# Peptides against a protein of PDB entry 3J47: the designs that were tried, part 137

Target 1, 121 residues: chain A of PDB entry 3J47
Amino acid sequence: IRLTNQLKSLKGLQSKLKDVVEYLDKVINKELPINHTILGKLQDVFNLLPNLGTPDDDEIDVENHDRINISNNLQKALTVKTNDELMVIYISNLVRSIIAFDDLIENKIQNKKIQEQRVKD
Target 2, 26 residues: chain B of PDB entry 3J47
Amino acid sequence: NAQYHLLVKQGDGLLTKLQKYGAAVR

## One batch from the design tools (peptide; made by RFdiffusion4, then SolubleMPNN)

Design b2_p29_8_s1 (from b2_p29_8, 21 letters changed)
Fold by OpenDDE base, seed 3:
Structure b2_p29_8_s1 (fold): chain B 121 residues (1-121), chain C 26 residues (1-26), chain A 29 residues (1-29)
Amino acid sequence: as target 1 above (121 residues)
Amino acid sequence: as target 2 above (26 residues)
Amino acid sequence: EQEVKDRDLMIEQIKRRIEQVKELMKEFS
């Protein structure tokens, strides 16, 4: 259930990101008028995304090229950490499913033995 | 990617063994 | 003129951020 909900949420985010790109391309091509309210809401959504590029507000003076690489490295590190956490959850759910299925098989074997004893009496 | 795919493949192998065991008890 | 240029710069920043998110999605796949 939890993993399926996360996958559904991620697919929903992917679809919305595609719709935003298609909208922005139409605005740039002058096919649609610039809607300032939509642009403001898009900025709010991007500001709610964890700003993976702010070490807290101490020290002016690193060239704009290193900031992009540091942001990408921090983003990659958080991506790896999130993937590892999701993998642990996946393995845990797999193990629980295996145990529950093994218990169901054992219960079925016991029920079969009880029926075979009742036919011999 | 490769380690994740290996773990998924190992999990699928365990599920397949478990399905064979469930079919043999049937 | 300046207000249109500032909006175009903002749209370019949003596009750059979307491409970064797409690149991350490729690393997750």
Scores: peptide ipSAE 0.350, ipTM 0.798, DockQ to the pose 0.017
Fold by OpenDDE base, seed 5:
Structure b2_p29_8_s1 (fold): chain B 121 residues (1-121), chain C 26 residues (1-26), chain A 29 residues (1-29)
Amino acid sequence: as target 1 above (121 residues)
Amino acid sequence: as target 2 above (26 residues)
Amino acid sequence: EQEVKDRDLMIEQIKRRIEQVKELMKEFS
């Protein structure tokens, strides 16, 4: 139950992130008008994300277009990294639950054998 | 992505088999 | 690169654990 709910929540978050990306792509392609409410929520998400640029490179007048592409690539890379980490944590919890359930079955089998021996004595 | 979904599906399948086994041992 | 390699190693450890549980289930069937 708990693991299934965590997986469902993670899948729901992944789906919602995909919908946001698809929306942004449509806005960039001018297929849809900019929704101010979605833009505001995206700004809030970006403000809650750690600043994805340490400005530790003095001296390049790189036009604002390349800085936006680098920031988007770094954000995408960090989002993928975070998804992969959450994924590894999920699998690890799944395996731990499988092992704990196997140990519970074995303990129950042993207890049943001990009870059957006590009834024969 | 695809390999992960396969691994998750295999883990869920294994968990389901363990649950059936635990019910049969009761 | 190192973090990707460490994750791949963890995934292989998980796969090994899943196969161990599958083998145990065959012995009990």
Scores: peptide ipSAE 0.254, ipTM 0.839, DockQ to the pose 0.108
Fold by OpenDDE base, seed 1:
Structure b2_p29_8_s1 (fold): chain B 121 residues (1-121), chain C 26 residues (1-26), chain A 29 residues (1-29)
Amino acid sequence: as target 1 above (121 residues)
Amino acid sequence: as target 2 above (26 residues)
Amino acid sequence: EQEVKDRDLMIEQIKRRIEQVKELMKEFS
């Protein structure tokens, strides 16, 4: 039961991490506006992640393994929760960006109509 | 997860339609 | 006229999606 839940959580984390990378690529390519709130929370998630960049700490004593595993499980659970929050914020900001773009289109149409009226007078 | 993917896919579909509309109004 | 109708339809689709996002936010909170 415990190992199967860890594997399922890891697969879920991997899928979400891929979705975050695809989002970041769209932001880098200017396909989406940069959202500082998403980036800030993403930085908070990365700061709470243990350094995923050093596979070379093969010298930490066997007696700390249970405390490190509990801390890593809590950190993973917090990371999954934070990723779900970030995802909701991401969708909310996408919807807000779509509304703002619709309002810009409407404003442009109204401005064009006002200019066409001024040329007829 | 499935509801989220559906929401995102609908998301992208509206964004694409809105981009086409914005290009037609330019 | 058709362009305005197509826009109004898109706005209605956006409103429906905003409601879905609000529901998802309630489930997360």
Scores: peptide ipSAE 0.257, ipTM 0.834, DockQ to the pose 0.035; fails the geometry check
Fold by OpenDDE base, seed 4:
Structure b2_p29_8_s1 (fold): chain B 121 residues (1-121), chain C 26 residues (1-26), chain A 29 residues (1-29)
Amino acid sequence: as target 1 above (121 residues)
Amino acid sequence: as target 2 above (26 residues)
Amino acid sequence: EQEVKDRDLMIEQIKRRIEQVKELMKEFS
């Protein structure tokens, strides 16, 4: 159950990351306008991140456009880092599940060998 | 990213082999 | 016999991947 939920969450994150990349490529190529739904989902991811130096909404000066770009780059870098960490956790759990399954197979083989030996005696 | 996706793909390949082995032991 | 040998080969592949995961975790730390 926990592993399946983490795998589902990771697949959801991977799909979302792919959608962001495809969107960025289409914006770079001037093929599509800004998709507000993708932007909203990106904002939701950003709102789940600790507020990395969002200047309080009270100073909209023209100097903030470069600060907003730096904040967006930092937040993107942290989103990538968090994705990489979640991915490492996913692999670690996958490896743990593989080990537990290997131990189950070994226990089954040992039990079968013990039963076969008892039939020969 | 690329090394990580390679490692995930490898992990999935191993899980699939282990599942086949578990089915052959049943 | 062949099934046991195939298992042992899979276990060796698992061990190699565990070491690769440990190396990646060191790069993130």
Scores: peptide ipSAE 0.287, ipTM 0.854, DockQ to the pose 0.036; fails the geometry check

Design b2_p29_8_s2 (from b2_p29_8, 21 letters changed)
Fold by OpenDDE base, seed 2:
Structure b2_p29_8_s2 (fold): chain B 121 residues (1-121), chain C 26 residues (1-26), chain A 29 residues (1-29)
Amino acid sequence: as target 1 above (121 residues)
Amino acid sequence: as target 2 above (26 residues)
Amino acid sequence: AQEVEDRRKMIEEVLRRIQLVEELKKEFS
């Protein structure tokens, strides 16, 4: 049960990471500007992560072009931070899955040793 | 980047150990 | 541009490792 749930979470993460790779490929190929829908999904993932410091609501009335650039830079910085945090979460889940498999393998080794001992008796 | 690569290397080391254990149980 | 490509490569490397773990899980199922 626990291992199955960890794998389901890992598969969900794998799907999200594929979507991010496809997005990054389109950005690299200059095929699309930064897709707001993908950024929104990344932002939703960010909102689920603890310790995103709320930027203090300093209402700086900067002209629309600078606000768009700041928003894009913030979204980019957030996307970068999301990617890094998603990678850290992934590695953490990978390590947890490896530990759980190690325990499963150790249990199988012990069972195999018990069976081998029973065949020798 | 460097910290991520270090974590990735640690994960690879654990995967390699897991593969060795898998082969020993077959 | 290069920083985005480096991140893409890191994500792809992570995906390969996920796939390897999934394959190992299938062997133990």
Scores: peptide ipSAE 0.290, ipTM 0.816, DockQ to the pose 0.431
Fold by OpenDDE base, seed 3:
Structure b2_p29_8_s2 (fold): chain B 121 residues (1-121), chain C 26 residues (1-26), chain A 29 residues (1-29)
Amino acid sequence: as target 1 above (121 residues)
Amino acid sequence: as target 2 above (26 residues)
Amino acid sequence: AQEVEDRRKMIEEVLRRIQLVEELKKEFS
């Protein structure tokens, strides 16, 4: 029963990660804004993942060691994938911040030119 | 990796431009 | 293991760059 629930949770996580990748592709293509709610829910799932991987110490028969290693490797792989997704979002936000800042600088340069012209008149 | 490094390089180029604008507005 | 660490380093590098942009933004505010 526990393993089946973990597999279901993992499949659910995989589906959500796929949805996030599709969302990120749309953000990269400038089709949609970043959905912070989806990101927050993913982070919550990841914060719960370490707790889903703590087997209670008492009944792990030796045959489960390989399955535990596979589960841990899969969790690591999922964490890496999510980190990559977060990185893409982060870079997108950085680029937007740079553009907004460039516009601010241009506005300040224009205002300075207007003031210099007013002093010459 | 390569696409990421390219994106980082583009970001660095933009930062360098912003720094130059910064120095020009001071 | 090494691939995960390399990705972590890349994220940290991006974080440093955003911090630089925010510092520049404060200078021009």
Scores: peptide ipSAE 0.271, ipTM 0.832, DockQ to the pose 0.690; fails the geometry check
Fold by OpenDDE base, seed 4:
Structure b2_p29_8_s2 (fold): chain B 121 residues (1-121), chain C 26 residues (1-26), chain A 29 residues (1-29)
Amino acid sequence: as target 1 above (121 residues)
Amino acid sequence: as target 2 above (26 residues)
Amino acid sequence: AQEVEDRRKMIEEVLRRIQLVEELKKEFS
């Protein structure tokens, strides 16, 4: 039962990580906007992952300690990779928000100039 | 950590630019 | 553990800045 649940969780994580990578590639290529729902679900998965990797403080035999260390190292590596991916997503969103705001400001300046010209005519 | 702090600093710089543009349109 | 928490705090700070940009955008809409 425990091994089957770990394998299922690992497969679920692998599938989500693949979806995130594919999504990030599309975001990098400017093909898709960032889906906040996907990011929220990823964050939720990462918030749940620490709870999957804490064996209860019961008697962990020395052989389990090495396996736990490997699992913790892999989880840390995955967390680092995801944080880097989230940073890229964040930078991309920030840049898009700035461009959209710049365009909005320019449109307002142009509209103001048009109105001022109409009042002079 | 350093890359993250750099990202945060870039974000703050952009926010400051947006605030300046906003004040110029008022 | 601490490094992961520090990275989480960093992401949360980044998200707050995104929200601030969206609020500024609303003031100019």
Scores: peptide ipSAE 0.311, ipTM 0.841, DockQ to the pose 0.575; fails the geometry check
Fold by OpenDDE base, seed 1:
Structure b2_p29_8_s2 (fold): chain B 121 residues (1-121), chain C 26 residues (1-26), chain A 29 residues (1-29)
Amino acid sequence: as target 1 above (121 residues)
Amino acid sequence: as target 2 above (26 residues)
Amino acid sequence: AQEVEDRRKMIEEVLRRIQLVEELKKEFS
C-alpha cells in the first residue's frame, strides 16, 4: 500500500513539476502571467511531503531503515527541486512588478515634463 | 545558484533605477 | 543542510526586494 501511494504521489509531483516547468518557460518568454493555483497545488504537495516520511509506528521492521533513507533522500531532492521552481516563479513575478513600476514612473516623469512645459508657455 | 544570482542582480539594478526615478519625480 | 540554508537566505533576500518595491509603489500612488 505505501509504495503504491509513494509512486502515485511521485507521478503526481512529476506531472505538476512538468506543468510548472512549462509554465516557467512561458513566464521566462513573457507569454503568460503566473498562475497562483499552480503555487497553491505545489504548497499542498509540500504539506503532504512530511506524511511521506512518517512511518506509521506499527511496522518498525528493521528492513525499512534503508528504504526510509532512500525515501528521505528522494524527499529532500524533491523539496530542493520544488523550492528552486518556486524561487524562479517568485523572481519572475518580482522582475515583472519592477518593470511595470518602471513604466509607471516613466509615464509620471513624462506627465511632469508636459506640465512644466505648459507652465513655461 | 548562478542563474538565481543573475536574476537577483537584474532585480537590484531595476530597483536602483526605480529609486532614482522616484527621487526625480518627487 | 548548508544548501537548504543558502536557498532560505536567497528567498529572504527576494522577499525584502518585493517589500521594497511595494513601498516604492505606495510612494507613487
Scores: peptide ipSAE 0.312, ipTM 0.844, DockQ to the pose 0.585; fails the geometry check

Design b2_p29_8_s3 (from b2_p29_8, 21 letters changed)
Fold by OpenDDE base, seed 3:
Structure b2_p29_8_s3 (fold): chain B 121 residues (1-121), chain C 26 residues (1-26), chain A 29 residues (1-29)
Amino acid sequence: as target 1 above (121 residues)
Amino acid sequence: as target 2 above (26 residues)
Amino acid sequence: EKEVKLRDEMIQEILRRIEEVEKLMKEFS
């Protein structure tokens, strides 16, 4: 029972990772817009991956150590790239929010001027 | 890293000030 | 009148922040 549940969970994770890769390929090819919710979940996964890739130091063959170091370096590079992309998106959304707020203030100023003109007539 | 954290801190400062202005316009 | 001046000051502060953000975007591009 416990082993069967672990295998089912691992297969579920593998399917989710495949779906993520397929989604990222479609985004890279500009076939789909970037989904912020998916990117946020990917960032959470990448932030947890350093904790998933610390095997207890006690029984890893030397041949796996080089692969683990390459994987950790690649993961770190991907995390940095993803953080930079998310920052550009965050800044862009901030600028859009600022512009929309400026337009709202200008509309309030114009509406006030129109009311002041109607009181003078 | 340091430049990224500086950028985040500046963005958060801008957001906080934007929120303050939004509250003053209400 | 006082409320209009306050709004104008807020607009100027918003524009300054847009410029600060645009500068940051250029530095990280």
Scores: peptide ipSAE 0.277, ipTM 0.833, DockQ to the pose 0.029
Fold by OpenDDE base, seed 1:
Structure b2_p29_8_s3 (fold): chain B 121 residues (1-121), chain C 26 residues (1-26), chain A 29 residues (1-29)
Amino acid sequence: as target 1 above (121 residues)
Amino acid sequence: as target 2 above (26 residues)
Amino acid sequence: EKEVKLRDEMIQEILRRIEEVEKLMKEFS
């Protein structure tokens, strides 16, 4: 029951985060105006994401590529776009990273469920 | 400007930390 | 166990806030 609820919650989170990214992409494309209240609540969602740990320095290679891409996207946006458009791009990239993390947590939960089942058999 | 830079810094911190947690979960 | 519980609580709070964002997106669209 608990593990199934965690998996369901993660799938729900992943779906909802995709919908938020789609909305943010519409705002970036000027299909919708910037809503400051939506952006503020998105910031609140990001502030609830755990103060994810100290820099243990030992797996640098995959971490650097995503950071460089995010930084480069922000720098490219700084040259052409308003501060608000940059914030939307930044939030969109952050949401994509949260989705990737949710997938990783889901994978761990699935692996744990498989191990717990093997111990019961 | 300042609020934007703070938001960026907070989210970069979050992203970095999300990655570390992901690595610790593997 | 305690760490997994804390993660579940955080995921639930994130989901709640995302639902509030989705509501605002519908009101603004």
Scores: peptide ipSAE 0.207, ipTM 0.785, DockQ to the pose 0.023; fails the geometry check
Fold by OpenDDE base, seed 4:
Structure b2_p29_8_s3 (fold): chain B 121 residues (1-121), chain C 26 residues (1-26), chain A 29 residues (1-29)
Amino acid sequence: as target 1 above (121 residues)
Amino acid sequence: as target 2 above (26 residues)
Amino acid sequence: EKEVKLRDEMIQEILRRIEEVEKLMKEFS
């Protein structure tokens, strides 16, 4: 039961990670806005990953210690990859916000110039 | 980790400054 | 006039910040 649940969780994580990578590639390519729902689900998966890889303090036999170390190293490597993905998402959101504010400022400047010209005519 | 947190912190600083500009233009 | 100057200063500061973000992106690539 526990191994099957770990394998199911790992497959679910791998599928979500693939969906996130594909989503990040689309965001980098400016094809899609950031899906806050995918980002939130990813954050939830990452908040749950430490809880899935922390042994609850129930008696882990010495033979499981090597498997736990491999799992922790894999989890750490996955956490690093995800931090990099989250970082790319975050930067992409910042850049999009900056562009949107620049466009808003330019639109306000143009609207003011048009109004000032209409008052002079 | 440390580089990631530094990048996020720098981005937050940029966003905060951008928000101040948006507020000054309103 | 004063409000136009203020907006121009804000645009220049936004552009400077975009350049700072691009520099950060290059440092982390």
Scores: peptide ipSAE 0.294, ipTM 0.846, DockQ to the pose 0.029
Fold by OpenDDE base, seed 2:
Structure b2_p29_8_s3 (fold): chain B 121 residues (1-121), chain C 26 residues (1-26), chain A 29 residues (1-29)
Amino acid sequence: as target 1 above (121 residues)
Amino acid sequence: as target 2 above (26 residues)
Amino acid sequence: EKEVKLRDEMIQEILRRIEEVEKLMKEFS
């Protein structure tokens, strides 16, 4: 019973990870807009994933060790790639916010100049 | 890693300056 | 006048920093 539930949870996680990869590929191909909610949940999943990169010193068979190492390296590479994408999105949103703020300030300056001119007339 | 942290630190520096400017305009 | 000049200086400093960020983004691309 417990092992079957763990296997079911792992399959559910694998399916969800596949859906995220497919979504990210569609975003890269510009077929879909970036969904910040999906990325936030993905970040939460990565933060909750135990660091699978501590080899606790137990003698696990060489064939399973290679598959686990490949899986861990792939997961680490995917985590790095996702972090880089999230950073690019963060910086892009920051730049957009700064531009929008600059426009707001310029509008405020122009409105002030118009009011000062109306008081002189 | 180091370049990533530098870019994040610069972004945070921009955000802090934007916040200071927004407070000075209010 | 002094407040407008201060705002203009702050805008120029923001624009300079946007350009620095865009340059870094190009170096990472």
Scores: peptide ipSAE 0.273, ipTM 0.832, DockQ to the pose 0.029

Design b2_p29_8_s4 (from b2_p29_8, 20 letters changed)
Fold by OpenDDE base, seed 2:
Structure b2_p29_8_s4 (fold): chain B 121 residues (1-121), chain C 26 residues (1-26), chain A 29 residues (1-29)
Amino acid sequence: as target 1 above (121 residues)
Amino acid sequence: as target 2 above (26 residues)
Amino acid sequence: EEEVKLREEMINQILRQIKQVEELKKEFS
């Protein structure tokens, strides 16, 4: 039962991670804005990850040590991958903010030129 | 890890430059 | 003009960072 739930959760996480990558690609391509709800869900998954790695201290069977190490390594790898995705999201937001700021300044410069022209007429 | 931290630091540097630029245009 | 050039440089720096992240993703695959 516990292993089946872990495998189901892992498959669910893998599917969501794929959806996040696809979403990130769309954000990089400027096709979609960043969905804060997806980001929040990814953060929630990240916050739940530490809870996936605590076996209750009461059954250290030697056969479980290798599985625990594999689980911890997988969790660490998933954490790194999640951090990399969050970083790409952050960079994408930064780029969008810079572009929006460029447009704002160009608009300000144009408005200033229009005002200067109106004062000369 | 080190490359990740470098990338974060570079992003923070860009954010700081963006903020300075925004303050200069105000 | 100098202000526009500064932002173009910032955009180029970000594009370089995005490329570095993409290369890191390839190394993990």
Scores: peptide ipSAE 0.351, ipTM 0.851, DockQ to the pose 0.028; fails the geometry check
Fold by OpenDDE base, seed 1:
Structure b2_p29_8_s4 (fold): chain B 121 residues (1-121), chain C 26 residues (1-26), chain A 29 residues (1-29)
Amino acid sequence: as target 1 above (121 residues)
Amino acid sequence: as target 2 above (26 residues)
Amino acid sequence: EEEVKLREEMINQILRQIKQVEELKKEFS
């Protein structure tokens, strides 16, 4: 049961990771704003990941110790990878916010110049 | 991690400059 | 003139950040 849940969560994470990359591609291409629902679903997967690493205290057979260490290392590596992807999303949002603000400033400057010219005429 | 934190810091610096510019143009 | 120069510097910083985001995206692909 645990292994199947880990594989399902891993596949779900991999699929979401792909969707995030595809979304970031569309963001870089100026096609879409960030979907907060994708971020929320990624956070939910992350909140479930620590709970998959809690051994129920009652069945640590010694053969599972190496598998638990491999699982924990893989889980840690996946956590780092998805943190890095969330980071790329954050930066992409920040860059878009900066571009939008630059355009707003330029529009305001142009509007002021037009008003000043109308007062001189 | 380190490259990301650097990029975030650069973004925040640019945002702050843009805010100052917007205030000076007001 | 000084205002135009400041805008050009900001645009160049934005372009550098976009490029860094693209490079990071390539590292994660």
Scores: peptide ipSAE 0.358, ipTM 0.846, DockQ to the pose 0.029; fails the geometry check
Fold by OpenDDE base, seed 5:
Structure b2_p29_8_s4 (fold): chain B 121 residues (1-121), chain C 26 residues (1-26), chain A 29 residues (1-29)
Amino acid sequence: as target 1 above (121 residues)
Amino acid sequence: as target 2 above (26 residues)
Amino acid sequence: EEEVKLREEMINQILRQIKQVEELKKEFS
């Protein structure tokens, strides 16, 4: 039961990660805005992942030490990968915010020039 | 981690500068 | 490797935007 639930959760996570990557590509291409709900759910899953990797102190046989190390290395690798994806999202948002602000500044400058011309006429 | 936080901090610094310019243009 | 290259391109875009903001600063000084 526990292993089957872990495999189901891992497959669900893999599917969600694929959906996040596809969403990120659409976000980079300016096709879609960031969905805060997807991002929040992803963060919640990752905040719960460390808690899934600490089984409380009852008797896991010495044969699992290599499996635990592999699991911890995989979890660390997945955490790093996700942090990198979140960073790409953050940078993309920052770039969009800068562009939108640059356009706002340019529009204000143009409007000011038009008003100054109208006052001189 | 450190490079990520540095990049985030640089980005926040840019946004702050940008906001100051937008206020000075108003 | 592709993910690293994408990050580098995004950093370069940010750096270009920084330069544009600095140029705007010079025009208002």
Scores: peptide ipSAE 0.321, ipTM 0.838, DockQ to the pose 0.058
Fold by OpenDDE base, seed 3:
Structure b2_p29_8_s4 (fold): chain B 121 residues (1-121), chain C 26 residues (1-26), chain A 29 residues (1-29)
Amino acid sequence: as target 1 above (121 residues)
Amino acid sequence: as target 2 above (26 residues)
Amino acid sequence: EEEVKLREEMINQILRQIKQVEELKKEFS
């Protein structure tokens, strides 16, 4: 039962990560803004992942050690993967911010040129 | 991990530059 | 001009970061 639930949760997380990647691709393509709700849920999954590896304190058997190691390795791999996704989101936001600042500066330069022309007329 | 932290640090550096730039344009 | 050059450098830095993230993503796939 526990392994089946972990595998199901992992498959659910993998599907969610795929959805996040697809969303990131749309964000990179400037088609959509970042969905803070997806980001928040992803962070919540990260905060819960350490808790999925905490054994309930009640049975020290050697079979649990291999399961804990597999869970920890999987959790680490998922943590890295989502960190990479979060970084792509962050970078995409930085690029958008830089472009928005470029447009703002160009607008300011144009407004200044228009004012200088009006003073010469 | 190390590459991730490097990328985060570089991103933070870019954000700081962007903030300085936005302040210079205001 | 100096401001435009600074923005171009920032964009280039971001593009390098995106590429590094994509490489990392491939290593974990």
Scores: peptide ipSAE 0.351, ipTM 0.850, DockQ to the pose 0.029; fails the geometry check

